# Peptides against a protein of PDB entry 5B16, part 10

Target 1, 136 residues: chain A of PDB entry 5B16
Amino acid sequence: TPSRINHNERLEFLGDAVVEFLTSVHLYYLFPSLEEGGLATYRTAIVQNQHLAMLAKKLELDRFMLYAHGPDLCRESDLRHAMANCFEALIGAVYLEGSLEEAKQLFGRLLFNDPDLREVWLNYPLHPLQLQEPNT
Target 2, 136 residues: chain A of PDB entry 5B16 as posed
Amino acid sequence: TPSRINHNERLEFLGDAVVEFLTSVHLYYLFPSLEEGGLATYRTAIVQNQHLAMLAKKLELDRFMLYAHGPDLCRESDLRHAMANCFQALIGAVYLEGSLEEAKQLFGRLLFNDPDLREVWLNYPLHPLQLQEPNT

## One batch from the design tools (peptide; aimed at target 1 E119 N123)

Design b1_p12_8_s1 (made by RFdiffusion4, then SolubleMPNN; from b1_p12_8 with E9K E10K H11L)
Fold by OpenDDE base, seed 1:
Formats: structure tokens, C-alpha cells, sequence
Structure b1_p12_8_s1 (fold): chain B 136 residues (1-136), chain A 12 residues (1-12)
């Protein structure tokens, strides 16, 4: 329905910001020696459609998309874009209904299969300003 | 942290 489509687009809008924010914050604190150009490059790498679609696949969104929208997603690029958007909408929903912390945890769990890398990403020491701010 | 960066670089 049009209303649900609009809702998904709004969630995608929110999720896009959340994914970008979380990525930016983590890169900023994890890599204090990286200059802006490096931070921007790695952020782009993390949030690009190809990668977000890969994360979406871990949630089996590909099966969902092909089942529900297969005829409209004949091209791999179309599917990738749709999956990335769906992933953003999901993160947006998690943030909206839960918290930034919950979105952070979900995103981090999907980013790295390696538990050690995941631990570093999720639990790197926070800047004092982060400690003062709630994750809601 | 270094390994983390290398993993991210693989996305480029």
C-alpha cells in the first residue's frame, strides 16, 4: 500500500542517518590517527549499497525481496539497491522502536563475523563526550 | 584495531 511504502521510505531516511552516524563515530574513535579523507573513504566503504546489501543478505532479506518483488528485481544491481534500502529501513526501525544502542549492537554484529573484531568495534573505549550522552 | 582496519579496507 502507498502508506506502507511511504513509511518504509521514511524509515530508510532515518536508518541511513543512523548507519552513517554509527559508522562515523566508530571510525572516529577507533582510528584517531586517520585524517578526514581516510575516515570518509572507509565510511563510504562501509555504508555503500554493495556492503549494506551483503549485510542484508545475512538477515535473509534477499529471499524476502525475491519472493515478494522478484519480477521487479531482475537485475542484480536493482536487488542490491533494494536490499540496501531495506537494511537501512530495518536499522531505522530498530532505532525508532528500541534505541541507538540496539541499532549499534545489531549493526556491529552484522559488520563482523569474527567475534574479536566485533568486540573491538562495539566496545572500543568511548570519548568522554560519548560517556555523557545517552544512547536513546 | 589494525586487523579491523584491514577488514574494512577489503570493502574498497
Amino acid sequence: as target 1 above (136 residues)
Amino acid sequence: REELLERIKKLL
Scores: peptide ipSAE 0.560, ipTM 0.942, DockQ to the pose 0.382
OpenDDE base, seeds 2, 3, 4, 5: peptide ipSAE 0.542, 0.549, 0.551, 0.531; ipTM 0.937, 0.940, 0.940, 0.935; seed 5 fails the geometry check

Design b1_p12_8_s2 (made by RFdiffusion4, then SolubleMPNN; from b1_p12_8 with E6Q E9L H11L)
Fold by OpenDDE base, seed 3:
Structure b1_p12_8_s2 (fold): chain B 136 residues (1-136), chain A 12 residues (1-12)
Amino acid sequence: as target 1 above (136 residues)
Amino acid sequence: REELLQRILELL
């Protein structure tokens, strides 16, 4: 059986793809007039380690990381990278044990503090078929 | 939606 560390790395791998996918889909549909370069730039902004670390901080993961790995995280860049990886692993776990929808909801709730912006991000129609099955 | 885009831009 793989170690806990190996399992976390696998979850991170999965979570990275989920975060990338969700971000891409939402940007694509929310901004239909935005050129590919803009879509790519904004995706990078959302999924970059610095931003994911900020999202992780909202979950107070920094307290856990410093407690468990403090000596290895003495630099801001080291902590940021570890926090981003931990966030990806968390999203991966939510997707794996739950669903893409649950991962989407968690990610969206963390992306925006403003309820109106959050609502737009989470509930903007992504496909006509989704309108027929809003709870799916 | 424009405000949402602006918030994303602030991440750059």
Scores: peptide ipSAE 0.429, ipTM 0.915, DockQ to the pose 0.349
OpenDDE base, seeds 1, 2, 4, 5: peptide ipSAE 0.429, 0.401, 0.415, 0.404; ipTM 0.916, 0.909, 0.913, 0.908

Design b1_p12_8_s3 (made by RFdiffusion4, then SolubleMPNN; from b1_p12_8 with E6R E9L H11L; failed a check: a repeat of another design)
Amino acid sequence: REELLRRILELL

Design b1_p12_8_s4 (made by RFdiffusion4, then SolubleMPNN; from b1_p12_8, 5 letters changed)
Fold by OpenDDE base, seed 3:
Structure b1_p12_8_s4 (fold): chain B 136 residues (1-136), chain A 12 residues (1-12)
Amino acid sequence: as target 1 above (136 residues)
Amino acid sequence: REALLEKIRKLL
């Protein structure tokens, strides 16, 4: 009988892994000449709390968080951390209830406002064996 | 691809 808070934390745990994985895979294939240090640096940039909070804001999760938890979010850093966690939980839920592909699509749509860049990110060729991977 | 990398760099 996990509490609602416990359930959300479990989704965050799952979503954190999904975001990390999707970011790693796309960077790996998009930049075949980039060294490991560069890949790691750019992954950090994409998955850091500051950036995930920015993505969460695109979904208006800030309004939701302030409505539900306003008194607990007195500092900007507190809001940022909470929004990043909420974003991870959302991605985790999409993966759990849908598929890795659906999580990929949602994440990619939010990463870039430019349609051309979004298209490159989402549709860049991956290894053919990717088609054999389980979607959940 | 370079434009994509530039956008990511701005996140640093």
Scores: peptide ipSAE 0.484, ipTM 0.929, DockQ to the pose 0.342
OpenDDE base, seeds 1, 2, 4, 5: peptide ipSAE 0.480, 0.464, 0.471, 0.466; ipTM 0.929, 0.925, 0.927, 0.927; seed 4 fails the geometry check

## One batch from the design tools (peptide; aimed at target 1 L27 L30 I46 N123)

Design b2_p13_1 (made by RFdiffusion4)
Pose (drawn by RFdiffusion4):
Structure b2_p13_1 (pose): chain A 136 residues (1-136), chain P 13 residues (1-13)
Amino acid sequence: as target 2 above (136 residues)
Amino acid sequence: ALEKLQEELDELV
């Protein structure tokens, strides 16, 4: 009778929705002209596990992760996939303890290497229907 | 800045 609740699968399950939300909202507001197709395309291009793993390496998660040796089979696939999942678990935990804005700042800073692109991603404009009318 | 952002996103697709 093993304990499954001691894993990061809980914070991964949360992080999945966290990362999905951040990508969805940012890709939504930064492109008020783009339809659902491009939005889903960019979103699915970002939430990809390989991309999330390479993005996770920027945090050196492979050095801080509790990845144990397997029975015999242990390729790069398991390691990178573990990084990908553990990253979602991390942003999920940051979303939980810290505010949602801290998840926005984390994922935003981790996405674009150029600091000049982060200023746009993090500071998304209001909706066009809100832009025309300042008050109501 | 938005054009550069779109270009970076297109590279990811």

Design b2_p13_1_s1 (made by RFdiffusion4, then SolubleMPNN; from b2_p13_1, 7 letters changed)
Fold by OpenDDE base, seed 4:
Structure b2_p13_1_s1 (fold): chain B 136 residues (1-136), chain A 13 residues (1-13)
Amino acid sequence: as target 1 above (136 residues)
Amino acid sequence: KLEELLKFLESLV
C-alpha cells in the first residue's frame, strides 16, 4: 500500500500525461495548418508550471497547499511548483476515478474564463477510441 | 473566435 505522498506522486505522473495529451490533441485539431514548432510552443505554454499553478489557484489549491505545507512553501516559486504538481495530481485522479472526458471538461473549464473560447476548445473532436466512459 | 484563441495562447508564451 503506497503512502499518501507516493499516491499523490503517482497521480501526478498520470495527470501530467493526461494534461499533455489533451493539450496536444486539441491543439492538433484546432490548428491544422500550424507547424510542429508552433504546436510545441503553445503546448509548453499551456502546461508550464506557472500556468498550471494559475489554473490551480482557480480551485483554491493555493489555500490548500498553504494549509498543509505552508512552512515549506515560503518562496512563490516553491508554491507555484507545488500547485502545478497538485493540479496534475487532481487531473490524474479525475481521469482515474472518472474518465478522460471528465478530465477534458475540467481542464477546459479552467483553461478559459471566456465561455466562447472554452466552447471552441472543448468542441473539437478527440479520437473515439481514446474516449472512455466514467469508471464508476 | 479561433483567432482570439490563438491570441490567448500567444499571451501565455
Scores: peptide ipSAE 0.659, ipTM 0.953, DockQ to the pose 0.797
OpenDDE base, seeds 1, 2, 3, 5: peptide ipSAE 0.654, 0.649, 0.652, 0.635; ipTM 0.951, 0.950, 0.950, 0.948; seed 5 fails the geometry check

Design b2_p13_1_s2 (made by RFdiffusion4, then SolubleMPNN; from b2_p13_1, 6 letters changed)
Fold by OpenDDE base, seed 4:
Formats: sequence, structure tokens, C-alpha cells
Structure b2_p13_1_s2 (fold): chain B 136 residues (1-136), chain A 13 residues (1-13)
Amino acid sequence: as target 1 above (136 residues)
Amino acid sequence: KMEKLLEFLESLV
């Protein structure tokens, strides 16, 4: 039985892949004429720690982290890194306990404050095999 | 909307 820390690290590992995958897929389909370099640049921008930390803040994970690990997160950069990791773990957990679709929905809802952009991101046609039902 | 999305993405770079 893994420790709680180990479990979080494992979830982060999974979540990192899920976030990376979802980002890649959506960018690929949304921008069919964009070259690889552009796709990669945007992917990096979306999944970078600073951005994921911002998304984490929308879920008040910063308050959670400060409560649980405040003394270790006195630097803003440390907090951002921790929040990004926690966010990935959350996405990993959603994927694990739910589905890729649920992870997609959560991630997409947090990516955009603009509902129009959110709709474009979430509702753009994707390959059918990339859609799956919750694993219960 | 796609142009707006591009602008958003560029803002992250």
C-alpha cells in the first residue's frame, strides 16, 4: 500500500500525461494548418507550471497547499510548482476515478474564463476513439 | 472565435 505522498506522486504522473495528451489533441484538431513548432509552443504554454498553478488557484488549491505545507512553500515559485503538481494529481484522479471525458471537461472549464472560448475548446470534434465512458 | 483563441494562446507564450 503506497503512502499518501506516493499516491499523490503517482496521480501526478498520470495527470501530467492526461493534461499533455488532452492539450495536444485539442490543439491538433483546432489548428489543422499550424505547424508542429507552433503546436508545441502553445502546448508548452498551456501546461507550464505557472499556468497550471493559475488553474489550480481557481480551485483554491493554493489555500489547501498553504494549509498543509505552508512552511515549505514560503517562496512564490515553490508554491507555484506545488500547485501545478497538485493540479496534475487532481486531473489524474479525475481520469482514474472517472474518465478521460470528465478530465477533459474539468480541464477545459478551468482553461478559459471566456465561455465562448471554452465552448470552442470543449466542443470541437475529436476522434471518436478518444472519447470514453467513465470507468466505474 | 478561433482568432480570439489564438490571441489567448499567444498571451500565454
Scores: peptide ipSAE 0.695, ipTM 0.959, DockQ to the pose 0.826
OpenDDE base, seeds 1, 2, 3, 5: peptide ipSAE 0.689, 0.690, 0.686, 0.686; ipTM 0.957, 0.958, 0.957, 0.956; seed 5 fails the geometry check

Design b2_p13_1_s3 (made by RFdiffusion4, then SolubleMPNN; from b2_p13_1, 5 letters changed)
Fold by OpenDDE base, seed 4:
Structure b2_p13_1_s3 (fold): chain B 136 residues (1-136), chain A 13 residues (1-13)
Amino acid sequence: as target 1 above (136 residues)
Amino acid sequence: KLEKLKAFLDSLV
């Protein structure tokens, strides 16, 4: 049985893939005429540590991180990195215990404060996917 | 709305 830290790292691993996948799929369908380079640029911008850390702050994960790891997070860059990792782990957990749809909804809600943009992102017609649980 | 989304994404780059 892995330690709690190892488990969190595994969730982060899974969450990283989920965030990357969801971002890729939405960008692909939302911008059908955008070249690969443009798609990749937007994806990078969305999933970069600095941005994910901002999303994590919306969930007040910074309070959790400072509580749990305060002495190790004295630098802003360290906190940002840890926040991004924690956010990925959260998305991974939502996918693992829930579904890709639930991960999609959570991620989309956090991506945009603007309800119009949120609606466009979440409700744009996408090809349906059915994924199995990663551990089975 | 799509242009608005694009503008938002551009702001992240």
Scores: peptide ipSAE 0.710, ipTM 0.959, DockQ to the pose 0.853
OpenDDE base, seeds 1, 2, 3, 5: peptide ipSAE 0.702, 0.701, 0.702, 0.701; ipTM 0.958, 0.958, 0.957, 0.957; seeds 3, 5 fail the geometry check

Design b2_p13_1_s4 (made by RFdiffusion4, then SolubleMPNN; from b2_p13_1, 4 letters changed)
Fold by OpenDDE base, seed 4:
Structure b2_p13_1_s4 (fold): chain B 136 residues (1-136), chain A 13 residues (1-13)
Amino acid sequence: as target 1 above (136 residues)
Amino acid sequence: MLEKLREFLDSLV
């Protein structure tokens, strides 16, 4: 069995892909006239460590990280990086134990404080297969 | 609404 650290790294790996995928899909559908460069720019902005760390803070993962690794996270940049990784691991876990839909919902709810924007992001028409939950 | 979303996204760049 993998160590806790290894498990978290694996979840992070998975979560990174899920976040990237969801972001890409939503941007693709929401902005049909936006060129690839623009899509890529927005995707990068959404998934960059600094932004993911902000999302992580909404879940109070900063408190978790400081509790677990406080002495190692004295630098703000180190904390941001760790929080981003932890956030990815969380999304990975939600996908793994739940579904892509659940991951989408969680991610979308955290992305926007504005409920109107959240609604647009989460409920914009997507491919039918993306609306289906993975088989257990 | 999409413009508002775009503005939000622009703010992240």
Scores: peptide ipSAE 0.684, ipTM 0.955, DockQ to the pose 0.833
OpenDDE base, seeds 1, 2, 3, 5: peptide ipSAE 0.678, 0.673, 0.677, 0.671; ipTM 0.954, 0.953, 0.953, 0.952

Design b2_p13_2 (made by RFdiffusion4)
Pose (drawn by RFdiffusion4):
Formats: sequence, C-alpha cells, structure tokens
Structure b2_p13_2 (pose): chain A 136 residues (1-136), chain P 13 residues (1-13)
Amino acid sequence: as target 2 above (136 residues)
Amino acid sequence: TLERLKEELDELV
C-alpha cells in the first residue's frame, strides 16, 4: 500500500492548468487580431513537454530534482520528461503559495531570453473593446 | 517589438 500523494503529480496537475492559463491569456491579449487557430497553434507549441523541459533547464531543475535510478532502463527520455513534469509542478506550487502574478512573472521571464520581449509578454494590453472606451 | 515577438513565436511553431 504505497503513498501516491507524496509525489509532485498533484502540483503537476495544478501546474498544467496554470501554464495552460498563462499561455492562453498572454497569447490572447497580445494578438487581438489572431483567431482561435493561431492561438491554439502557439499554445500547443508552448505547452509541449519537450519545450517545457528545455525551458526547465534554464532553472537547472535537473540539478535539484529528486530523480532516482530506475531498474535497468534509464535513458535521456525519462530525465528530460521528469524535468518537464517537475517544472509544471514547480510553477503550480509558485501559483499556490505566491500569487498568480508570480507565476506570470516566472513563466514570462523563463519564456523569452531577450529582456526586451518580456516587457511585452508580461504587460499585455487591454482588449480592443476596452481600449476604445476608457471608462465603460 | 510586437513583430519580433511574433517572429520568435513562429520559430517555436
């Protein structure tokens, strides 16, 4: 009778929705002209596990992760996938303890290497229907 | 800046 609640699968389950939300909202507001197709395309291109793993390496998660040796089979696939999942678990936890804005800042800073692109991603404009009318 | 952002996103696709 093992304990499954001691894993990061809980914070991964939360982080999945966290990353999905952040990507969806940012890709939504930064492109008020783009339809659903491009939005889903960019989103699915970002939420990809390989991309999330390479993005996770920027936090050196492979050095701080509790990855144990397997029975015999232990390829790069398990390691990188573990990084990908653990990253979601991390941003889920940041979303939980820290505010949502802290998850926005974390994922936003981690996404674009150029600091000049982060200022746009993090500071998304209002909706066009809100832009025309300042008050109501 | 926005055009550069789109280009970076297109590279990801």

Design b2_p13_2_s1 (made by RFdiffusion4, then SolubleMPNN; from b2_p13_2, 7 letters changed)
Fold by OpenDDE base, seed 4:
Structure b2_p13_2_s1 (fold): chain B 136 residues (1-136), chain A 13 residues (1-13)
Amino acid sequence: as target 1 above (136 residues)
Amino acid sequence: MMEKLLEYLESLV
């Protein structure tokens, strides 16, 4: 049985892949005429620690991190990194306990404050296999 | 709308 820390690291590992995958797929379908370099650039921008930390803040993960690890997160950069990792772990957990669709929905809802952009991102036609139901 | 999305993405770069 893995420790709680190990479990979080494993979830982060999974979540990193899920975030990367979802981002890649959505960019690919949303921008069919965009070259690989552009796709890669936008993917990097979306999944970078600074941005993921911003998304994490929307879920108040910063407060959670400061509560649990405040003394170790005195630097803003350290906090951002920790929040990004925690966010990935969260997405990993949602995927693991729920489905790719649920992870997609959560991630998409957090990506955009603008509801119109959110809808475009979430509802753009994707491959049918990505429309799986939650595993219960 | 797609243009707006691109503008948002560019803002992250």
Scores: peptide ipSAE 0.622, ipTM 0.946, DockQ to the pose 0.868
OpenDDE base, seeds 1, 2, 3, 5: peptide ipSAE 0.611, 0.602, 0.609, 0.609; ipTM 0.944, 0.942, 0.943, 0.944

Design b2_p13_2_s2 (made by RFdiffusion4, then SolubleMPNN; from b2_p13_2, 6 letters changed)
Fold by OpenDDE base, seed 4:
Structure b2_p13_2_s2 (fold): chain B 136 residues (1-136), chain A 13 residues (1-13)
Amino acid sequence: as target 1 above (136 residues)
Amino acid sequence: KIEKLKAFLDSLV
């Protein structure tokens, strides 16, 4: 049985893939005429540590991180990195214990404060996809 | 709304 830290790192690993996948799929369908380079640029911007850390702050994960790891997070860059990792782990956990749809909804809700953009992102017609639990 | 989304994404780059 892995330690709690190892478990969190595993969740981060999974969450990273989920965030990357969801971002890729939505960008692909929302921008059908955008070239690969443009899609990749937007994906990078969405999933970069600085942005994910901002999303994590919306969930007040910064309070959790400072509580758990305050002495190790004296620098803003360190906190940002840890926040991004924690956010990925959270998404991974939501996918693992829930579903890809639930991860999609959570991620989409956090991506946009603007309800119009949120609606476009979440409700744009996508091809249905069914995924099995990664551990089975 | 797509243009608005694009503008948002551009702001992240």
Scores: peptide ipSAE 0.715, ipTM 0.961, DockQ to the pose 0.870
OpenDDE base, seeds 1, 2, 3, 5: peptide ipSAE 0.710, 0.706, 0.709, 0.708; ipTM 0.960, 0.960, 0.960, 0.959; seed 5 fails the geometry check

Design b2_p13_2_s3 (made by RFdiffusion4, then SolubleMPNN; from b2_p13_2, 7 letters changed)
Fold by OpenDDE base, seed 4:
Formats: sequence, structure tokens, C-alpha cells
Structure b2_p13_2_s3 (fold): chain B 136 residues (1-136), chain A 13 residues (1-13)
Amino acid sequence: as target 1 above (136 residues)
Amino acid sequence: KMEKLLEFLESLV
């Protein structure tokens, strides 16, 4: 039985892949004429720690982290890194306990404050095999 | 909307 820390690290590992995958897929389909370099640049921008930390803040994970690990997160950069990791773990957990679709929905809802952009991101046609039902 | 999305993405770079 893994420790709680180990479990979080494992979830982060999974979540990192899920976030990376979802980002890649959506960018690929949304921008069919964009070259690889552009796709990669945007992917990096979306999944970078600073951005994921911002998304984490929308879920008040910063308050959670400060409560649980405040003394270790006195630097803003440390907090951002921790929040990004926690966010990935959350996405990993959603994927694990739910589905890729649920992870997609959560991630997409947090990516955009603009509902129009959110709709474009979430509702753009994707390959059918990339859609799956919750694993219960 | 796609142009707006591009602008958003560029803002992250």
C-alpha cells in the first residue's frame, strides 16, 4: 500500500500525461494548418507550471497547499510548482476515478474564463476513439 | 472565435 505522498506522486504522473495528451489533441484538431513548432509552443504554454498553478488557484488549491505545507512553500515559485503538481494529481484522479471525458471537461472549464472560448475548446470534434465512458 | 483563441494562446507564450 503506497503512502499518501506516493499516491499523490503517482496521480501526478498520470495527470501530467492526461493534461499533455488532452492539450495536444485539442490543439491538433483546432489548428489543422499550424505547424508542429507552433503546436508545441502553445502546448508548452498551456501546461507550464505557472499556468497550471493559475488553474489550480481557481480551485483554491493554493489555500489547501498553504494549509498543509505552508512552511515549505514560503517562496512564490515553490508554491507555484506545488500547485501545478497538485493540479496534475487532481486531473489524474479525475481520469482514474472517472474518465478521460470528465478530465477533459474539468480541464477545459478551468482553461478559459471566456465561455465562448471554452465552448470552442470543449466542443470541437475529436476522434471518436478518444472519447470514453467513465470507468466505474 | 478561433482568432480570439489564438490571441489567448499567444498571451500565454
Scores: peptide ipSAE 0.695, ipTM 0.959, DockQ to the pose 0.868
OpenDDE base, seeds 1, 2, 3, 5: peptide ipSAE 0.689, 0.690, 0.686, 0.686; ipTM 0.957, 0.958, 0.957, 0.956; seed 5 fails the geometry check

Design b2_p13_2_s4 (made by RFdiffusion4, then SolubleMPNN; from b2_p13_2, 5 letters changed; failed a check: a repeat of another design)
Amino acid sequence: MLEKLREFLDSLV

Design b2_p13_3 (made by RFdiffusion4)
Pose (drawn by RFdiffusion4):
Structure b2_p13_3 (pose): chain A 136 residues (1-136), chain P 13 residues (1-13)
Amino acid sequence: as target 2 above (136 residues)
Amino acid sequence: LLERVKEELDKLV
């Protein structure tokens, strides 16, 4: 009778929705002209596990992760996938303890390497229907 | 800057 609640699968399950939300909202507001197709395309291109793993390496998560040696089979696939999942667990935890804005800042700072692109991603404009009318 | 953001996103597609 093992304990499954001691994993990061909980915070991964939360992080999945967190990353999905952040990508959806940012890709939504930064492109008020783009339809659902491009939005889903960019989103699915970002939430990809390989991309999330390479993005996770920027945090050196491979050095701080509790990855144990397997029975015999232990390729790069398990390690990188573990990084991908553990990253979602991390941003889920940041979303939980810290505010949602802290998850926005974390994922936003981790996405673009150029600091000049972050200022746009983090500071998304209002909706065009809100832009025309300042008050109501 | 927004065009550059789009260009960087196109690289991910």

Design b2_p13_3_s1 (made by RFdiffusion4, then SolubleMPNN; from b2_p13_3, 6 letters changed)
Fold by OpenDDE base, seed 4:
Structure b2_p13_3_s1 (fold): chain B 136 residues (1-136), chain A 13 residues (1-13)
Amino acid sequence: as target 1 above (136 residues)
Amino acid sequence: NLEKLLEYLDSLV
């Protein structure tokens, strides 16, 4: 039986893939004329630790992290990294216990404070097969 | 809105 730490790391692993996937798909459909380099640049920007940490802060994960691991997170960079990891684990958990659609919705809601931009992001089509849950 | 999205994305780079 994996420890809580191992479980969190596993969820992070899964969440990292989900975040990368969702980001890639949405960028691909949003910008049909953008070259691969541009798509990759935007993807990197969206999923970088600093940005994910910013999204995590919207869920007050910073307070959670400081409460649970304060002594180990005295540096801003350490906190940012931990928050990004925790955010990925959260997305992983939502995907695991819920669905890709639920992960998509949560991620989209956090990406944009502007509801108009959020709607643009979330309303682009996804391939039906990509919405299927993995076999367990 | 797409333009605003691009501006946001550019700000992250």
Scores: peptide ipSAE 0.629, ipTM 0.948, DockQ to the pose 0.746
OpenDDE base, seeds 1, 2, 3, 5: peptide ipSAE 0.622, 0.620, 0.620, 0.614; ipTM 0.947, 0.946, 0.944, 0.944; seed 5 fails the geometry check

Design b2_p13_3_s2 (made by RFdiffusion4, then SolubleMPNN; from b2_p13_3, 6 letters changed)
Fold by OpenDDE base, seed 4:
Structure b2_p13_3_s2 (fold): chain B 136 residues (1-136), chain A 13 residues (1-13)
Amino acid sequence: as target 1 above (136 residues)
Amino acid sequence: MLEKLKAYLDSLV
């Protein structure tokens, strides 16, 4: 049985893939005329540590991180990195214990404070792989 | 809405 730390790292690994996939799919459908380079640029911007850390702050994960690891997170950059990792682990956990759809909804809700943009992001056609998600 | 979204994304780059 892996340690709690190892488990978190595994969840982070999974969450990273989920965030990457969801971001890619949504960008692909939202911008049908945008070239690969543009899609990749937006994806990078969305999934970069600084942005994910900002999303994590919306869930007050910074309070959790400071509580659990305060002495090791004295630098802003260290906190940002840890926050991003924690956010990925959270998404991974939501996918693992719930579904890709639930991960999609959570991620989408956090991406945008603007409800109009949130609606546009979340209500685009689903990728076929989302319907073939493993249940076990 | 798409333009607004694009503007937001551009701000992240």
Scores: peptide ipSAE 0.655, ipTM 0.951, DockQ to the pose 0.765
OpenDDE base, seeds 1, 2, 3, 5: peptide ipSAE 0.654, 0.645, 0.650, 0.645; ipTM 0.951, 0.949, 0.951, 0.948; seed 5 fails the geometry check

Design b2_p13_3_s3 (made by RFdiffusion4, then SolubleMPNN; from b2_p13_3, 6 letters changed)
Fold by OpenDDE base, seed 4:
Structure b2_p13_3_s3 (fold): chain B 136 residues (1-136), chain A 13 residues (1-13)
Amino acid sequence: as target 1 above (136 residues)
Amino acid sequence: KLEKLYEYLDSLV
């Protein structure tokens, strides 16, 4: 049986892919005229540790991390990195136990506090197969 | 709305 740490790392691995995928898909459809370089730049910006850590704070993961791993997270950069990893693991868990759609919804809700932006991000038309088969 | 999204994304870069 894998340790809790190993399990978290596995979930992080999965979550990283899910976050990357969802971000890529949404950017691709939201910005049909944006070149690859621009898409990649925005993707990097969204999934970078600093940004994911900001999203993690909305779930109060910072308090969780400090409680569980405070002595190892004395530096802000270390905390951000750990929070980003934890956020990815959370998304991975949601995908694993739920669905890609649920992961999409959670991620989108955390991305934007502005309900208008949230609506645009979550409900912008995607490929029909993705709509029909959210786990594909 | 899309403009606001651009602004948000640009702020992250």
Scores: peptide ipSAE 0.612, ipTM 0.943, DockQ to the pose 0.788
OpenDDE base, seeds 1, 2, 3, 5: peptide ipSAE 0.598, 0.606, 0.606, 0.596; ipTM 0.940, 0.942, 0.942, 0.938

Design b2_p13_3_s4 (made by RFdiffusion4, then SolubleMPNN; from b2_p13_3, 6 letters changed)
Fold by OpenDDE base, seed 4:
Structure b2_p13_3_s4 (fold): chain B 136 residues (1-136), chain A 13 residues (1-13)
Amino acid sequence: as target 1 above (136 residues)
Amino acid sequence: NLEKLREYLDSLV
């Protein structure tokens, strides 16, 4: 049985891929005329630690992290990095225990406080097969 | 709305 730390790292690994995938798919469809470089730039901006940490704050993961690891997170940059990792682990867990669709919904809802932008992101037409998890 | 989204994304870059 893996330790809780190892399990969290594994979930982070999975969540990182899910976040990258969802971001890529949505950007690809939302901006059909945008070149690869532009798509990659937006993807990087969305999934960078600083941004994911902002999303994590919406779930009050900062309070969780400070409770669990406060003495080790004195620096803002350390907290930001830890929060980003924790956010990825959360998305990984949602994917693992639920579905890609559920991960998509959670991620999209956290990306935007503006309901109009949220709707654009979540409801833009996607290929049906891209919404399915691999059969494992 | 898409343009607004683009503006938001640009702000993250």
Scores: peptide ipSAE 0.656, ipTM 0.953, DockQ to the pose 0.837
OpenDDE base, seeds 1, 2, 3, 5: peptide ipSAE 0.649, 0.645, 0.642, 0.645; ipTM 0.952, 0.951, 0.949, 0.950; seeds 3, 5 fail the geometry check

Design b2_p13_4 (made by RFdiffusion4)
Pose (drawn by RFdiffusion4):
Formats: sequence, C-alpha cells, structure tokens
Structure b2_p13_4 (pose): chain A 136 residues (1-136), chain P 13 residues (1-13)
Amino acid sequence: as target 2 above (136 residues)
Amino acid sequence: LLERVQEALDELV
C-alpha cells in the first residue's frame, strides 16, 4: 500500500492548468487580431513537454530534482520528461503559495531570453473593446 | 517589439 500523494503529480496537475491559463491569456491579449487557430497553435507549441523541459533547464531543475535510478532502463527521455513534469509542479506550487502574478512573472521571464520581449509578454494590453472606451 | 514577439513565437511552430 504505497503513498501516491507524496509525489509532485498533484502540483503537476495544478501546474498544467496554470501554464495552460498563462499561455492562453497572454496569447489572447497580445494578439487581438488572431483567431482561435493561431491561438491554439501557439499554445500547443508552448505547452509541449519537450519545450517545457528545455525551458525547465533554465532553472537547472535537473540539478535540484529528486530523480532516482530506475531498474535498468534509464535514458535521456525519462530525465527530460521528468524535468518537464517537475517544472509544471514548480509553477503550480508558485501559483499556490505566491500569487498568480508570480506565476506570470516566472513563466514570462522563463519564456523569452531577450529582456525586451518580456516587457510585452508580461504587460499585455487591454481588449480592443475596452481600449476604445476608457471608462465603460 | 510585438512583431519580434510574433516572430519568436513562429520559430516555436
């Protein structure tokens, strides 16, 4: 009778929705002209596990992760996938303890390497229907 | 800057 609640699968399950939300909102507001197709395309291109793993390496998560040796089979696939999932668990935990804005800042800073692109991603404009009318 | 954001995102597709 093992304990499954001691994993990061909980914070991964939360992080999945966190990352999905951040990507959806940012890709939504930064492109008020783009339809659902491009939005889903960019979103699915970002939430990809390989991309999330390479993005996780920027945090050196491979050095701080509790990845144990397997029975015999232990390829790079298990390690990078573990990084990908553990990253979602991390941003889920940041979303939980810290505010949502801290998840926005974390994922935003981790996405674009150029600091000049982050200022746009983090500071998304209002909706065009809100832009025309300042008050109501 | 927004065009560069779009170009950077196109590289991911």

Design b2_p13_4_s1 (made by RFdiffusion4, then SolubleMPNN; from b2_p13_4, 6 letters changed)
Fold by OpenDDE base, seed 4:
Structure b2_p13_4_s1 (fold): chain B 136 residues (1-136), chain A 13 residues (1-13)
Amino acid sequence: as target 1 above (136 residues)
Amino acid sequence: MLEKLKEFLDSLV
């Protein structure tokens, strides 16, 4: 049985893939005329630690992290990194215990403060097979 | 709306 730390790392691993996947798919469909380099640039910007940490802050994960690991997170960069990891683990957990759709909804909801942009992001057509859960 | 989205994304770069 893995430790809590190991479990979080595993969830982070899964969540990283989910975030990357969802980001890639949405960008691909939203910008059909954008070249690979542009898509990659946007993806990188969305999933970089600095941005994910900002998303994590919307869920007040910073308070959680400081409570649990305050002494180890005295540097802004350390906190940012930890928050990004925690956010990925959260997305991983949502995917694992819920569904890809639920992960999509949560991620999209946090990506945009503007509800109009959120709707565009979340409701853009996706391939139906990409919405299916993996076989267990 | 896509332009607005693009502007948002550009701001993240």
Scores: peptide ipSAE 0.678, ipTM 0.953, DockQ to the pose 0.781
OpenDDE base, seeds 1, 2, 3, 5: peptide ipSAE 0.674, 0.668, 0.673, 0.671; ipTM 0.953, 0.952, 0.953, 0.953

